# Designs tried in a protein design run: peptides against a protein of PDB entry 7PB4. Part 349

Target 1, 105 residues: chain A of PDB entry 7PB4
Amino acid sequence: KMLNIKEYKEKLLSTLGEFLEDHFPLPDRSVKKKKKNIQESSVNLITLHEMLEILINRLFDVPHDPYVKISDSFWPPYVELLLRNGIALRHPEDPTRIRLEAFHQ
Target 2, 218 residues: chain B of PDB entry 7PB4
Amino acid sequence: DALQMAVGYFEKGPIKASQNKDKTLEKHLKTVENVAWKNGLASEEIDILLNIALSGKFGNAVNTRILKCMIPATVISEDSVVKAVSWLCVGKCSGSTKVLFYRWLVAMFDFIDRKEQINLLYGFFFASLQDDALCPYVCHLLYLLTKKENVKPFRVRKLLDLQAKMGMQPHLQALLSLYKFFAPALISVSLPVRKKIYFKNSENLWKTALLAVKQRNR

## One batch from the design tools (peptide; made by RFdiffusion4, then SolubleMPNN)

Design b2_p29_7_s4 (from b2_p29_7, 16 letters changed)
Fold by OpenDDE base, seed 3:
Structure b2_p29_7_s4 (fold): chain B 105 residues (1-105), chain C 218 residues (1-218), chain A 29 residues (1-29)
Amino acid sequence: as target 1 above (105 residues)
Amino acid sequence: as target 2 above (218 residues)
Amino acid sequence: EKELEVLLEIFGRLAREHGEVELVLEIYN
């Protein structure tokens, strides 16, 4: 049964999501030791899945400027992972900006 | 408390009005050093100061001195280590600071309260093997962290490739031997049975301090 | 179609990094 391209894409996204959760989970920072006063700037780190989603969306939505600014929500190990594996590239002039690699070129 | 004031200084930064910023910095740094080497630091103090040392907030000389005095009174929080590793990826610390950090991790490994989250970072540590300056210390760290589930065919290939490039380094041999122990089918090459694990244990900057910590906690 | 190719490539690269060769084969198959 030729899975409709849409169904295949959905299955792939689901499988990728599961894979990312299993192999690249965020460290459980959840030991909120309730020490009241230190404004631990609870910068909510995004998942690797969310990070990839942002990068993919930017590539397709704004192909002439596919770079995303690295925010504090970007966990540095994830950024390094993507760069090391050639999935993402830093902007040559601005190291605070990153893009998804154009695999189709 | 003098230590609390010193930690607060590093956390909040220098108060604008101090004419002699360098003298104040040195005073607080000496306070931290003295307490750390004499009594060790609380886990909370290590958490704060370790992050500061790796964040690039201060110069390399200051960061190096802070990192050298990250001696626990009792335990180091795993969370502190996870946060520290994240800072290594930001690239604001020097290569020498990275080396010192891995040396510190190896030296303090037994004082880290939990290893579950650190083990999740196994792949990130493994990637650092490509750095020639880090490789000996990363191998030692991986030797301490490696479980059977971490031994994968692709990692074996990477280690063998690294050995082909760098030669038969004692630290690589130690790690490969451990890999062979967990997964003998993945490593067909006869590894020389080195009786002595030659990790650079002799250069542990904290050896004397760690002995003192162990004696206090017995 | 292009999005699918991008997803496949990302998944393939990450799976290879983790030594999940079987998973890679399943994805391309």
Scores: peptide ipSAE 0.421, ipTM 0.701, DockQ to the pose 0.202
Fold by OpenDDE base, seed 2:
Order: sequence, then structure tokens, then C-alpha cells
Structure b2_p29_7_s4 (fold): chain B 105 residues (1-105), chain C 218 residues (1-218), chain A 29 residues (1-29)
Amino acid sequence: as target 1 above (105 residues)
Amino acid sequence: as target 2 above (218 residues)
Amino acid sequence: EKELEVLLEIFGRLAREHGEVELVLEIYN
């Protein structure tokens, strides 16, 4: 039974999500609330799945400017992973911005 | 305390107004070095200084000197190591600093308070095996970290491919032998029974200092 | 359709470096 394209997409997303969680989990920042006043901006890191979702959505929503600004929520190892594997590209003039690679071109 | 002032200097950065910036930097660096080698550093001090050394805030020479004196008085926080690995991925540190960090990480492995989060970084460490300069040290680190669940067919293939490219390196053989121990069915190749696991890093820069730390904590 | 292709490519690239061969085969088949 040819799974409906929609069902296939959902399955793929689920499988990808599981894969990312298994192989590239976020380190549990035990936010030990140690009281010391250092405004360690508890920047909540996003998952690799969420990062990819942002990049994919930007590519399709704003194809003429598909770049996303790297925020503090972007875990550097994830950024490096995407860049190293050719999944994402840095903006040529602004290294703080990345885009999803246009695989359909 | 002189150490607190020195750590504070590195944390806050050089105050622009001092004509003798280099002399001040050297003074504080020597203070940190002296305390670290004599007594070791507190986990909090290591947390601050390790991140500074890898953040690219200072030049390579300064970063190298800071990293060389990251000697614990008691323990190193796992969180500090996780943060450090994150900084390595930002790309602001030199290749030599990366090598030194992995050497440090291997040497200090037993002094890290927990390993649960470091184990989650297994895949990232494994990816660094492709760097020829890092490969020996990463193999040693992976040898220390590897659990049965980490031994996957694709990793076995990657290690065998590396061996084919680089030759039968002692550090690769050590890691492969461990993989074979956990998953003998995945490695059909007869590995030479090496009686002694040889890592080039057996002689670490901190050997004497760490022996002293162990003696003080008994 | 284009989104699916993008997802497949992302997954394929990640799996090639970090995935089991079986997973790679499932993605491209």
C-alpha cells in the first residue's frame, strides 16, 4: 500500500526525530539554581529537531532570504554538525546567519 | 586573594585604561599557574578559566597557558567539560588548542565528577576522529567512554575505514579491541592480541601534578 | 513534495555519517 505522501512524511519526521534524539541528544543542563547572582542567562537550548524545523520553515516561507540568525538557543555543536555535513550554509557576508542548503536546486 | 583577583581579571577582561596591559596579564597568568601547579584549582575556577581559554577571548598563547594549568584541587565539573566541548565547535580556538584540550580531557578524565552528560557527546567526539591531529587523543577518550550501546555497525565501519587509510595505528587498534569486546559479531577481523594497550598520551603533561592531587585527597 | 525531498536529504546526510546502513537504505529506497 503506497502510504499517502502525507503519512510517509509523518513517518519520516517521526523516524528522523527519534534518530536525532538517539544520536544527538542535548546535554541536560542541570540548571542547578546555584543562587550566585551571575545572570547566567539560562538560555534554553533548542533540540536539533527544532533547529532543523526553523531552517526548513524559513527556506519555504521566505525563499528569497532563507537565512536564520544564530541565536543563543542554537547549540554550537549542532550548528557545526549541520555546516560540516552540508545541510546548512553560512551567509557569505554575515557568519551569524545560516540557511538550509537548497537541495532541490 | 591573589587568585581571585587573577580569575576576576580573566573573567571581566582587561580594563582598557591600563598602560601596562601586558604586564598585568602576565602577572595574573603567573598567579593562576602558580596556584594551579601547587595546590590545584577549585571546580568553580576551572569552570571559569576553561571556558575563557576556549572562547577565543584571548590569544592562542594565553589560552594555551591557561589550559595547561587547568589542574583540579579535587574534581572537575562535568558541566565545565560540556561547555568546553561547545566552545570547541564555535571554531574560535586554534587546532593546537583543540589537541591540548583532548589531551587534558583524557588526563583529567578520572577527576570529572560525572560522566552521564559527557557520554551523550559520544557522537561528537567520534566525528572528530577524522581529524588526523585529534585522532590519537579522541581514540583514547572514546576508549574511556565507550559502552556497549555506543558500539554500532556504522562506527565499526568508520574505524575500519580509518585503519585502512592510516594503517594499523595503536590507538585505533585499542579502540577496535574494545569494540570487539562489546560486540564480537561486528568485527570479523582478527585483531592482534596486544598485551599492552598503547596510547601515546600515557605520558601526560600533568602526571606529577595529578599524583600530588590524589595524595592530597586521600 | 519539495519538503519531503528536503527531509530525505537531511536525513540521508546525517545517517551517512552517523546512521546505520539499514537506515540509509530505508531512506533511499
Scores: peptide ipSAE 0.417, ipTM 0.712, DockQ to the pose 0.208
Fold by OpenDDE base, seed 5:
Structure b2_p29_7_s4 (fold): chain B 105 residues (1-105), chain C 218 residues (1-218), chain A 29 residues (1-29)
Amino acid sequence: as target 1 above (105 residues)
Amino acid sequence: as target 2 above (218 residues)
Amino acid sequence: EKELEVLLEIFGRLAREHGEVELVLEIYN
């Protein structure tokens, strides 16, 4: 039974998600809830999967400006991983912005 | 105390109003240096200062001096190391700072409380092998971190390629020998059984200080 | 269709980084 394109996409997304979790897990921020008032803005890091989702969505939703601003939720090793592998590109004039590589071009 | 004030200064940044910003900076830096080399720093102090050294908040000279005095009183938190590695990826620190960090990481490896999260960064460290300045230190770090599950065919190929490019470097040979130990089928090349794995960095900058730390914690 | 291609390419590149050559071959087949 030829999996319809939708089913195949879902399967691929699932497999990719598993792959990312297995090979590129986030370090467990032991948020030691030490109680005291230091507003350590515990910026919640997003997963690589979530990061890719943001980049992909931006590419398709806003193709004329596919750049995403690197937030504090972006784990720097993930950013570097994507850049190093040619999956993402930094904005030439604004290093705080990255885009997904246009593989279809 | 003077140390808390110094750490607080680096954490909060220079208060704009001080006409003698450089003198104040130097005073606090010397305070940190003196305490670190004499007694070591608490894990919390290392956590703060290590991040500052790699964040690009201060100039390279200051960052270098801070990093050189990241000597633990007892242990270094793994979380601090993970955060530090994250900062290395941001690219706000100089190449020399990166080299110094890897040297520091190798030297302080036994003082890191846990390794589980650091082991998850194996691939990121391995990618840094391509940097000629980092390669010797990264090899040493990888030698300390490598488990059987890390030995993959593609990594073997990369190491062999590096060897082809750089020659038979002792640090590469050490790492390859370890890889061969874990996965002999992946490395068909007869590696000279070097009985003595000499990582050039047997003499680290912190050797004397770390000996003192070990003696105090016994 | 374009999104699928993007996903495949991302997956392929990341798999290559991890030395999962077999997986890469499966993705591109």
Scores: peptide ipSAE 0.421, ipTM 0.703, DockQ to the pose 0.200
Fold by OpenDDE base, seed 4:
Structure b2_p29_7_s4 (fold): chain B 105 residues (1-105), chain C 218 residues (1-218), chain A 29 residues (1-29)
Amino acid sequence: as target 1 above (105 residues)
Amino acid sequence: as target 2 above (218 residues)
Amino acid sequence: EKELEVLLEIFGRLAREHGEVELVLEIYN
């Protein structure tokens, strides 16, 4: 039975999610809330899956400005991974912004 | 105390008003150096100073000096190392600082309190093997970190490719031998049975200091 | 359809880096 495009997409997303979890897990910042006053804003790091989702959505939602601002929730190793593999590009004038590579242009 | 003031200086940055910024910086740097080499630093102090050294807040010379004095009194927090690796990925530090960091990480490996999170960074370390300047130290680090679960066919291929390009380097051979131990089916190449795994940089800058730390903690 | 292609390309690039050749082949087949 030829999986319809929708089913195939769902399967692909599931497989990708598993792959990302297996190979690129976030370090468990056991932020032991040691109560001391350093407002280390426990910036919750997002998963690589979530990061990719943001980049993909931006590419399709705002194709004329597909850049996403790198927030504190973006784990730097993930950013570097995407840049190194040509999956993402930094904005030429603003290094704090990245976009998904346009693979089909 | 003088150390707290010095750490605070580096953490908060130079107060604009000091006409003699360089003298003040040197004073605090010497304070940190003196305490670190004599007594070692607390895990909290290392956490702060290590991040500063890799963040690009100060010049390369200052960062290098800070990193050279990251000597623990007891332990280094794994979280500090994870944060440090994150800073390396941001690329605000020099190539020489990266080399020094990996040398430091290898030297301090036994003083890191936990390894579970560092092991999760295995892939990132492995990617750094392509840097010729880092390769010897990264191989040593990977030798220390490698578990059976890390030995995958693609990593074997990459190591063999590196060996083909760089020649039979002792550090690559050491890592490949470990890989063969964990996954003999993946490595068909006969590796010379070296009785002693020799990493050229077995002499680390901190050898004497770390011996002293071990003696004090015993 | 374009989104699927983007996902495939991302997955392919990441899988190649991690040497999951079988996975790469499965994705492109």
Scores: peptide ipSAE 0.416, ipTM 0.684, DockQ to the pose 0.207

Design b2_p29_8_s1 (from b2_p29_8, 14 letters changed)
Fold by OpenDDE base, seed 4:
Structure b2_p29_8_s1 (fold): chain B 105 residues (1-105), chain C 218 residues (1-218), chain A 29 residues (1-29)
Amino acid sequence: as target 1 above (105 residues)
Amino acid sequence: as target 2 above (218 residues)
Amino acid sequence: EEELEVLLEIFRRLARLHGEVERFLELQK
């Protein structure tokens, strides 16, 4: 039975979620960057799943400006992962902004 | 200095250089090699050169030579290793380069300044177990990295499946033994009691250099 | 439909990274 598009999407999201949980650990919330002088701002890192969700949502919500500003919650290895695998692209003029790659071109 | 010029050449130099036949390239490679083996490289130099070696900017022969001379003066930055792993994921480097990288990573493991971010890459390393050429070295790396939190049921299944496929390999047995130590309930299979953990000696390529690094840092 | 295609492509690329292309292909059957 051809799963309807909705059911297929749900299955995909579930499978992707499981895949991300299997391969990508939750960032330790408390990466205390001991920078010497500045107050222990416990930067809460987000999961790769959350990062992807933000990027996807921005692409669909604001298609004319699909760029997301990289916050301190974005773990650098995940950012590099997305960029190097062609999943995300840096803004040409602002390296602090990334977008989801437009796969439909 | 000559080293700065050499590093600068590799950083800014020609894209897709396939052969060491370029006299300029050879000169700069020799400069890096000489300094690396004599004194070691600064963490910043390793950061640049390691990234280049894995980016696919140069040919396999050049990348191999660069990787072989990634010898630290003092420490290797964890960030450099993270960036290197990200390049492995892009697949622009050869299989032989990947093998050499894992050998290097195992050999230089104690010289990496921090392990927190590397440990978060556990899943990426574990995925490389499926490559028969990488498997022995990846097992050794995972043996060094594995914490209780990394021992998951799905990873146990994958290791047992690999063992079923390739037989009771010493490196797999070592890793499984460690997994059983952390999570005995997940591994019901009786593992042979091996008195000695046996991994392929990845350090052989850098043995003399590593001794020199340890002597300088005493 | 566009969102589904985006999700599929993300999964394909990540699956390739981890050598789990088979898992992705099973989803497409």
Scores: peptide ipSAE 0.471, ipTM 0.645, DockQ to the pose 0.220
Fold by OpenDDE base, seed 3:
Structure b2_p29_8_s1 (fold): chain B 105 residues (1-105), chain C 218 residues (1-218), chain A 29 residues (1-29)
Amino acid sequence: as target 1 above (105 residues)
Amino acid sequence: as target 2 above (218 residues)
Amino acid sequence: EEELEVLLEIFRRLARLHGEVERFLELQK
């Protein structure tokens, strides 16, 4: 059955979601970065799925400035994963900003 | 000191003007090797050098030598390991470097200060089981890391498929036995009760050094 | 269409990393 483009997209999103859940753990909300200082700023880490959603949405919503600022919620290994696999790029002048790679260019 | 100069050289890269780049590199590499094997390296030094060894900044021969001397004086920072794993994901490092890294990680596992973030990398390690060269060491690492929460049906299937492909390897059997312990309902196959979990004691390249580290830290 | 292509490429790259190219290919069928 030729899945309609919409149905195919839904299937893709579902499959990708499952894939990400399988391979990328949910950041334990309790990753107490023991910063020595008193305030247990429980930085809520976001999933790789959420990171990708943010990057994709930014690319399509704001194509003239597709860069997202890296927050403390961005787990460094996930950031590096995206950058190193060519899924994301750092801003040339601001290393705290990343964008989704333009795969069509 | 000589070590700081050597680490600084690797961090900053070769200053353009040195005519004898290879001699300078060798000098600094020997300095790092000598200190590492005699006294161990500080966590900060390991952080810098481990990152360099896996970044592809230098050739494979140099990276291999650096990685072989990643011996802690006291502890290894978990952050250093996380950074290292991130480099492995790039796929720019040689297969031999990856093997050496996993061997190193298993050998140095007890010297890593924390395991919380490493446990979150479980999926990345598990993905490396498909590499025949890595599989024995990855199984050993996963055996050390596996919690009940990591034992999922899809991972069980992958392990069983791998066993079907590779045969009943001792390291794979050890990991499967642990999986069965945590989730007996997922593994219906009777695993031979091996009393001794033999991960191939691949001669721990660091055995002597690790003994020395343990003696210094007592 | 462009979003679909982006998603596919992301999935392809990540699937390759984890050795799950088959899972990706099953989706394309």
Scores: peptide ipSAE 0.448, ipTM 0.683, DockQ to the pose 0.210
Fold by OpenDDE base, seed 5:
Structure b2_p29_8_s1 (fold): chain B 105 residues (1-105), chain C 218 residues (1-218), chain A 29 residues (1-29)
Amino acid sequence: as target 1 above (105 residues)
Amino acid sequence: as target 2 above (218 residues)
Amino acid sequence: EEELEVLLEIFRRLARLHGEVERFLELQK
């Protein structure tokens, strides 16, 4: 039975989610960057799954400006992982912005 | 400075115009090796060279030699390690380079300035347990990193499955024992009380160099 | 369809990193 594209997408998302949880789980530790002077902003890091979701959504919602600003919630290792694996690209003029790679172009 | 020139060479890559590219590379590599083993490298130099060694920019032989001389003068930046791990994920380095990296990481563990970000990479390291060549060294690394919060049911299952597949390996038993210590309810299996935790290569490739580093920093 | 392709490619790339290509292939079946 050809799984409806929708069902297949759901299955893929679920499987990817599980995969990411298994291999790239965020440690439950809110890395309190103790910057000395500024209030202990416990920056809640987002999961790799959430990061990918943000990037994918931006690509499809705003295709003319698919770049997402890197926030403090973006764990640097994840950013580097995505960039180095060709999953994401930095903005050519603004290194604080990244986009999902256009795999179909 | 000869070292700065050497590091710059590896960072910028070979200048196209040099007829004797191999001789130049060897010269710079020897410079790095000599300084590293004699005095150690600054954290900034390690940051650059470690990245180069794992990026796949050079051949495996060169990468191996660079990685072998990643000896700190004082400390290794945690950020350098994080960057290095990200390169391991890209898969441009050889299996032997990966093994060497984990050996290096275990050997240099105490010289890493901070562990907060490395602890966050726990899942990445744990995933590498499935590689038979990496498993002994990854177990050792995980033994150093594991906290109670890392001991999850799914990881326990994975370790037990791995034990079933590979047999009772000393390094795996050491890690399981630590897991049992943190979460006894998750591990119902009686682990043999090994009095001595044995990890492979109690004598690392850097033993002499590390002793020298410790002596200089006293 | 485009989103699905993007997701598949991401998964493929990440799966390759961990040697779980089989898990990815099972999904394609």
Scores: peptide ipSAE 0.451, ipTM 0.625, DockQ to the pose 0.208; fails the geometry check
Fold by OpenDDE base, seed 2:
Structure b2_p29_8_s1 (fold): chain B 105 residues (1-105), chain C 218 residues (1-218), chain A 29 residues (1-29)
Amino acid sequence: as target 1 above (105 residues)
Amino acid sequence: as target 2 above (218 residues)
Amino acid sequence: EEELEVLLEIFRRLARLHGEVERFLELQK
């Protein structure tokens, strides 16, 4: 049965979600950076799934400026994972901005 | 400082024009080796050199020698380990380098300053169990890292499947026994009560060096 | 269609890291 493109997309998203849940832990919200005096800004870390969603949405919503600013909610290991595996690219002039790689070019 | 010059050389890469690139490389490598074995390396130096060893910037022989001298003076930064694991995922390093890294990670485990982020990499380590060359060392690492929250049904299934394929390996049995301890309901199989968990004494290439580090920090 | 291709490529790359390429391939059948 040729799964309708919509059904296939839903299946893919579901499978990817399960994969991410299995292999990538939820960032512990409580990673208290014990640096000294600065206010315990409990930075809520986002999941890899959420990070990918942000990057994908930015690519399609704003194709002329597909870059997302790296916030404190971005767990550095996930950022490095995406960059080193060619899933994301840093902005050439602003290292605080990353984009999803354009795989179709 | 000779060490700073050596680390800088590896970080920046060989500057253009020296006809004696190999001699310069060897000189700097020997400098790093000598300091590492005598005094240990600072956490910042390990951060730089460990990244270089796993990035594929240099040949396998150089990477192996760098990795062998990743001996801390005091502590290893957890961030350095996270960065290292990210390079392992890229697959630019040789199989021998990966084995050496896991051996190093097990040997240096107590010298890593924090474990919170390393625990978040549990899934990456677990995925490496499928590599026959890595499996014994990864099992040992996982034995050190495993918490109750890491013991999930899909991981139990994978371990049992691996045991079915590879046979009753002591390192797999050790890890399964720990899993059964945390989640007895997930493992119905009677594991032989081995009183002594024997991970192959991965001949700790660093045993003497680590004893020296402990003596200096006392 | 473009979004689907992007998702597939992301999944392929991540699946390779975790040795679950088979799970990815099952989706393409």
Scores: peptide ipSAE 0.423, ipTM 0.668, DockQ to the pose 0.183

